# Peptides against a protein of PDB entry 7UQJ, part 286

Target 1, 160 residues: chain A of PDB entry 7UQJ
Amino acid sequence: PELYQNFNITPPRGVLFHGPPGTGKTLMARALAASCSSDERKITFFMRKGADILSKWVGEAERQLRLLFEEAKKHQPSIIFFDEIDGLAPVRSSKQEQIHASIVSTLLALMDGMDNRGQVIVIGATNRPDAVDPALRRPGRFDREFYFPLPDVKARFKIL

## One batch from the design tools (peptide; made by RFdiffusion4, then SolubleMPNN)

Design b2_p26_4_s3 (from b2_p26_4, 10 letters changed)
Fold by OpenDDE base, seed 3:
Structure b2_p26_4_s3 (fold): chain B 160 residues (1-160), chain C 160 residues (1-160), chain D 160 residues (1-160), chain A 26 residues (1-26)
Amino acid sequence: as target 1 above (160 residues)
Amino acid sequence: as target 1 above (160 residues)
Amino acid sequence: as target 1 above (160 residues)
Amino acid sequence: APPPLPPAPLEYSDETMEEARRAAEE
């Protein structure tokens, strides 16, 4: 069993940041965008919140996702960050509304449609990776997962 | 309402890292410097602690800031990291010493004097963004703010 | 005393990420690798756990370290991430087994043998920087240390 | 200019700051 994860960092089409809330997932995504951006190479950072896509764009969420990916492609190199992606792309087997299934299908199609040559990275952040549709966690999509562990509470209590 | 923050990462003249202590602000700044540095592109990372500038350089803090920015410009691409920047640049309306106002004014002028073409990024870290002079948080200065949330404590207790 | 750490980011041969467990050290290393990787510049990320090197490769740990560094050099630009490096490289003065001393010596030699021209970065993560052999924390090795402070627990309770 | 990042929460509780201070003193 390989003691190392060979991340052949083929620029991931998608990276899933997962871990308990407040582990710095959103921060990391933003900081990565900032750090990869230089005077010579401006990265465009697009941030969306999963719940906002569902709430603000009832019936237009799919269109807004398409526009987001088009805009990201237009402004490449770019990062699309979905905060709380479990709100956007819940597991399809959840009994809840057909609406979620359409949005997930659109996101899948958009991630699949990203040419490997596109300097567009998608970062999803979730507190519940098991609540994210497994189809999003496949190669060519969010095929890389970064666990944001909580700082050990016991270690924290000894620091207090 | 734009669902994305278009960070046209115009290389921020300044980035404010804020969040509770121990959220990894200092770490992120250092990691960003390390990650943006390659053999072909060495980034020079300048780290200063806000309180140290006030304590070690009584009456020379302004000069030391000028020298810091000159050195950063000389060694561009560079990152200037101010840890505990609230110690350096407290709100001007605080009744405390005229000395703080001069240092803040110098820092403002130095940030304003950075040509957008300069590969110098300033990162300020604070646990109290409200304790930082609002003038530093304007466009052309620390015009980008990254919140370092605490990892959710409840999620942390369940991991223990 | 220089108010700034001049990180002449000579691409650090080694970066030590230290801080309480779950502060995101592993995550940061992975995120840095991802962010530094572009379509034009693929970074290869090698992850090893310190304890796994000792447990799985009793008597072969030194060879596995050599192979790891060779593989990283072959796939440069690359990052070698040692999670729980204190498990791999305990302080030599610890009364425990001669085995640890050999592995530490091998790691020292491998880090010393990295030509500064090699696009290989070594990141060590530990919860106990004081448990890491001081020889690893010298220039040309893990000569840069990034503290991952714990986000304050109390701020975390108010976010719930 | 990219829209300003979400404004930082203004005040961390005194309790949060005190724990952080204690954590920094150890």
Scores: peptide ipSAE 0.006, ipTM 0.213, DockQ to the pose 0.064; fails the geometry check

Design b2_p26_4_s4 (from b2_p26_4, 8 letters changed)
Fold by OpenDDE base, seed 2:
Structure b2_p26_4_s4 (fold): chain B 160 residues (1-160), chain C 160 residues (1-160), chain D 160 residues (1-160), chain A 26 residues (1-26)
Amino acid sequence: as target 1 above (160 residues)
Amino acid sequence: as target 1 above (160 residues)
Amino acid sequence: as target 1 above (160 residues)
Amino acid sequence: PPPPLPPAPLFYSDETMEEARKAAEA
């Protein structure tokens, strides 16, 4: 976030961190949150796991998402980090349970409802970018994607 | 990795990486794995998520653990990284499902069955070290623990 | 650290962590330090920033480096982490100020003067591996290099 | 009973945030 302010670049509303597991997506999100807080400007970091929102909040996941975005807006500048966002917002299929469709729809609406002037950045992390609903990957939502490659198996060899 | 070789400390069979989420435990395990493979000595890295072993292999988790350790032994030198190991091997309680007790028992037996000369390192990562079965934290198993603090200025001083 | 002991790989005296900013080099160094200290064996972690050694210690940087290595040797096992080591030891050019040449020469001598049995590991982190004096990247110095890839260089530019 | 309040936002202390920054920048 501070990176964006310092660069005078309009921060993306949503950033998708994708790449194999253990590529440091969560670490990067924390590090970005940390790099964005100065002594003058504290960043509030909200972390949620996609699967936990579905499993812990059966029937209230939509409300919890709304509350999360409200709290993030209240504590601006803020980062919302969704770990395993493919668990929260899987690809829309005709076989998707209505519950998943509602949560995805709520997340879409919350992403769309963020004013461009909001200092809320949403980071989604996934090991499966193709398992994230393409509607989330559209402009104004997770419109920036970061591939976290596995450190090349070949780069592994130069370390010995 | 290199730090320990210089210290001539007998490498633990099992290393528990614990600390708050996003402290780089998985990244560290990968970087350690990467840093251990030379052109002459390729390290095979096995990664499993604790919750995935329970959810994907209902009734076969014990067999999959055995196969994992066999494959790791076959492909020595190797690293087995269990991400979210508290999900695989939660603290034994009188209320724990028999399935969890069996998986933990299998993992304990596999850790105990490793020859001290084996080039198989097991890394467990958890955000909740107190949620890992204390039996796994005993000598000959996960007998080394690494706290990944949230970088707090005070944690800087405890590493001093 | 433990991973290298199991693989019986002679630990480098110096490890160069290189990669773009935000890739967790400093975190990795700290986590390595933390991961090397058991209850029985505390590792002393010394952290210095390359630019700070030049800016804060004008005319004494060589002495401060010597003192740092002496303290690290006294408190073995120890890690010396040089963050932004390209600021401390930039590529030798005909245009480099004599001050930089002296500091680099001192660091080279200190790296060379470490006994192979010393429990002092030096980690250099840089965002610019090509800006580090090639003399530091020779065997017996920073002879192992760890690439911390950016999540795709193109992705970083899309955050820009 | 109402579901437990979502775990409080991880407030990183400025120090923790700066160190995570340094960890990210490095």
Scores: peptide ipSAE 0.000, ipTM 0.277, DockQ to the pose 0.048; fails the geometry check
Fold by OpenDDE base, seed 4:
Structure b2_p26_4_s4 (fold): chain B 160 residues (1-160), chain C 160 residues (1-160), chain D 160 residues (1-160), chain A 26 residues (1-26)
Amino acid sequence: as target 1 above (160 residues)
Amino acid sequence: as target 1 above (160 residues)
Amino acid sequence: as target 1 above (160 residues)
Amino acid sequence: PPPPLPPAPLFYSDETMEEARKAAEA
């Protein structure tokens, strides 16, 4: 959060947390939300799982995404965290292509429709940044990426 | 593994990590694996996701579970971490019952077949301990449970 | 970084990551550094271990801290990560009191001397936030704290 | 053997899940 303020960097609309499973991406997103909320300014954190949006909201996923972004905007300052975003916006594969394409297009439009002045940050977490639609990884969307490496065995050795 | 060896404590066969999403269950399992690995004894960490076993290995899930336990035994001391274990062993529900029942029965048999002398620990993580088959939560299986509370809002408030 | 910009929150000079060992504090600090670095703006990440500063730099620890902060300022935007900061700034204990007091006083002065506009963030990680000098935990220093919970101590006791 | 763990609460209350959601949301 504040690192970018200090750096006079325009806050990204979206941040992609990527790295192997269990590297703490979800914990980081929660920790970021926690650190940004003060007694005076509670940040509202919205968490959704990519697979849950597809499975629970078949035919309503686009509407649920819209409602999520509207609710996040209503409860500013807010963070929208998509855990396993590769499940929501997989790279185009043939048979389920149309449903995924509609959801991806909706998410793209929602991210593009966020005013740079809005107090809404979107965090996507994935174990496979290559599995996320490249359109989501463009400037103005998930334009910042955080690599959560497994501590290399050598880095583990230096941590121990 | 080594923590229990160092204390001459019989390692539990299975540990259930449960708590709300993003409480660090997966991170903890990795951290435990890291902390138990010394320079002399590297712990092999095997990670699988419950939903992935069902979706990727349709018709081979039982075989893949067997291979996982064999590989973990071959690479002792080892940890098998099942993330989202509720996806692997959901409580018996009607339509997908037979496939789930076979996978659950295989996992039960594999956990029961682990000799207490094996340096293999199984960690299951779930957001829904109620959704895990009660048979897995019996003594000799996931007989240890760890609650991952959300950091108390008051503890957060004192940290903020 | 940008989360704080979006929320119009003054960036903390210092963030304390605290929680039991292996909870991913070091991983988190590295992930934060990685996420803040774009192709256009690489964040310089400086990592030091508290114990290493004391042991390697006996009689020069204060100078090394000054050089570290100067180098971080020179290579803005930057993160200074102190792993095991409780090793650098232990709560006052008798015999080594004077050496520790000088190092703590130097770190306090360096943190106080950081302009709020500087693109330098200090992250301290500790397993024992109670072992960190309370002076470091005051506003304008490590004024943000992140708890990295282990699974409940009762849960730990249940793994044992 | 260490004493058996008290059984984990079977259900997080919808309130705890919603507080977890809200605290996941905070």
Scores: peptide ipSAE 0.006, ipTM 0.265, DockQ to the pose 0.037; fails the geometry check
Fold by OpenDDE base, seed 3:
Structure b2_p26_4_s4 (fold): chain B 160 residues (1-160), chain C 160 residues (1-160), chain D 160 residues (1-160), chain A 26 residues (1-26)
Amino acid sequence: as target 1 above (160 residues)
Amino acid sequence: as target 1 above (160 residues)
Amino acid sequence: as target 1 above (160 residues)
Amino acid sequence: PPPPLPPAPLFYSDETMEEARKAAEA
């Protein structure tokens, strides 16, 4: 919230973190949540994993998504972090089951239904940005994308 | 390997990284692989995800594990990183399907079959250490455990 | 920049990332640079390593620092990331050579000379915050510090 | 329906952190 207010930039509703596994996408999302939290203004961080939403909530995934967004809205300022979002929202053009299409449609509707004034940021992390439904990558959804490269050998040597 | 040789510490065969999701377990494993790699001695980093081994390799998971350990041994010094190992090796005492028990048994056998002289380190990462089969946490397997705390609020507030 | 504007916090000129090697300091700095970059507002990320500035630029280090800050100012919004800043800016009270004192003095002057309105953030990363000259850790310089904890010493030794 | 899993606390309570610390020390 505060980040975007100072730049007079409308906070993107959705940010896609993409890059190879273990590039720190989840760590970054948590770090962002923590950093934007002050003693006076605590950001609430909601984390879900795409595969978990599909596997644990078969047939209830849409409801769980709705509840997640409602809870995030209730506890704003908040971050919803979807780890492995490609597991939740695979490309609809793939011969994938009707269930995936419905989950994607629910996520689309939830992202579109977020008021721009809402202090809810959605972060999606994926190792496969091309496996994410292009409809999620449109303006007003995951409209900003951040590449997490493998720390190049040079970057690794500098981290260590 | 060299790090442990200098400390006269027998390198643990298996290391369990545990802590909340997004605490940098995977990043750390990669950073370790990079740090232990010199220009003269490159460490080969093998990464697998527990849930992926179960979901992608239904019926072939044991074989894929065997191949992974063989390949790691062939390319030693190497690190095998199992992200979300609780997905691969759930507690056997849970009412879990025979399939999980067989995969766990294979992983146990592979870890036990690693010669102490092999320059293969196995790192398991989990958000739920208690969901990992206790048999994997025994000496000669994941006998060393590391807690990845959430980056303290102070550390976060300072970054952002 | 946007981060700080929303907090109504004058963006710190300098941020010190401190913590043991491999804790993701460099990764975090890169990810911050990427996250603050939009299609409309690309942040330019300048990375230097303290040891490299001393070793590669013997006798030219002050000039290289000046050029770096000028280039960062020219390409603002920008981030200057000094990895291993303790190599660049050792404690002046240590019996260290006049050369180090001059480099530190140059860095101090460059940080002091940054207009608060300049969209240049300086991030220093170190494994040894106490090895960083206290003059750099004063308000208007590296006035914000972030601890990247080791995964607990046990976690480090088991990682290493 | 099972009660919604409590939102993963951004901030684990000091108690939860201490329990996690104790569980990690254990």
Scores: peptide ipSAE 0.000, ipTM 0.304, DockQ to the pose 0.041; fails the geometry check

Design b2_p26_4_s4 (from b2_p26_4, 8 letters changed)
Fold by OpenDDE base, seed 5:
Structure b2_p26_4_s4 (fold): chain B 160 residues (1-160), chain C 160 residues (1-160), chain D 160 residues (1-160), chain A 26 residues (1-26)
Amino acid sequence: as target 1 above (160 residues)
Amino acid sequence: as target 1 above (160 residues)
Amino acid sequence: as target 1 above (160 residues)
Amino acid sequence: PPPPLPPAPLFYSDETMEEARKAAEA
């Protein structure tokens, strides 16, 4: 929430955090959620794992996604953080591919259905941006991408 | 590695990072790796997921663990980070319990076999410290534990 | 940068990252800088250490701060990251207190003088939020705070 | 030597896990 207003950038509906594992994507999302909240304006943060959406919510994943977006809208301003969003991509089985296609389709519809005026931001985190469905990476969805480099000493120094 | 040398602390063989999901355990491990890496002393960071050890390395998990520790020793100073180390604990099936017991036994042996002079640190991360085999939490293994609290919900809420 | 616009939150001029040493404050600030930079909109990241401002810039610290803010404004959108901002707080000597008071006064004036439309964000990081001058923590300055929980301070210090 | 770690809670209380979930959800 915080940093786009200073930049007069139309806030993305969705932000993709990508980079090698443990580059701080999840912590960043949490820190962003914490920061964007003020005494005057509390942000509600929702976190889900992509793999949990497939495994824990078998048969209810779409409903749980809908409920998540409804709850996020009810508690706006809010952040929905999908950790390991590439985990929505099945381990290749034809049956899981169909389930995946349905869940991804639901997520696409939910992201498209967000009012541009809604104070709901979706953050996806992945270690494999190539494993994220290209449909999620389109304008109006995850249309902003953030590379979390390894804190390579050089990347630290290029940011230093 | 670096921080221990500066303090004349015998580096632990293993460190357990535990705390709720998204408290930055993985980021911390990488940030530690990066901060311990100087221009004079680059640290090699190896990362594995506990669940991947069971699922991707079915039948070869022990061999892959041995190779990982050998490669880490070859590229010392190095950090081996096991994310979701509780994922070495099977989803409850008796057959998976035997496989788990074998893999955990191999990991125990590898941690016990690390020369105290080796510049290899093992970091395990878990959201469920209770799900980590108590044998891994003994001296000479994961004998240092780090609680990653939530960013205090109140501190979050005061920041929120 | 990203999240404030969606929420119609007036972006803070300053964000305080606080938490124990090595909790990833610096890494987070860097990752934020990198992430807020798109191909279309590169963010310039400026980093300074509080202790360096006092020690390296003896007698010129105020001028260097002014130049830093001017350069940040020239290269906006930009982030100014003050690592160890508590290091602007002197080690208690009356002479250092005067120098500190002058430098802090300059920083306050620079933060107050940022146009609300300026795409310059200031991030301060400290291990000691209590050592940060309360005047810096007022609205329009470092008015957003972020707790970076350790891996328990004592825990990192046992690895340190 | 760095000060000893406070003993990490061996178990996250359901409250801490729920706070964690809520903070993961907050």
Scores: peptide ipSAE 0.000, ipTM 0.316, DockQ to the pose 0.034; fails the geometry check

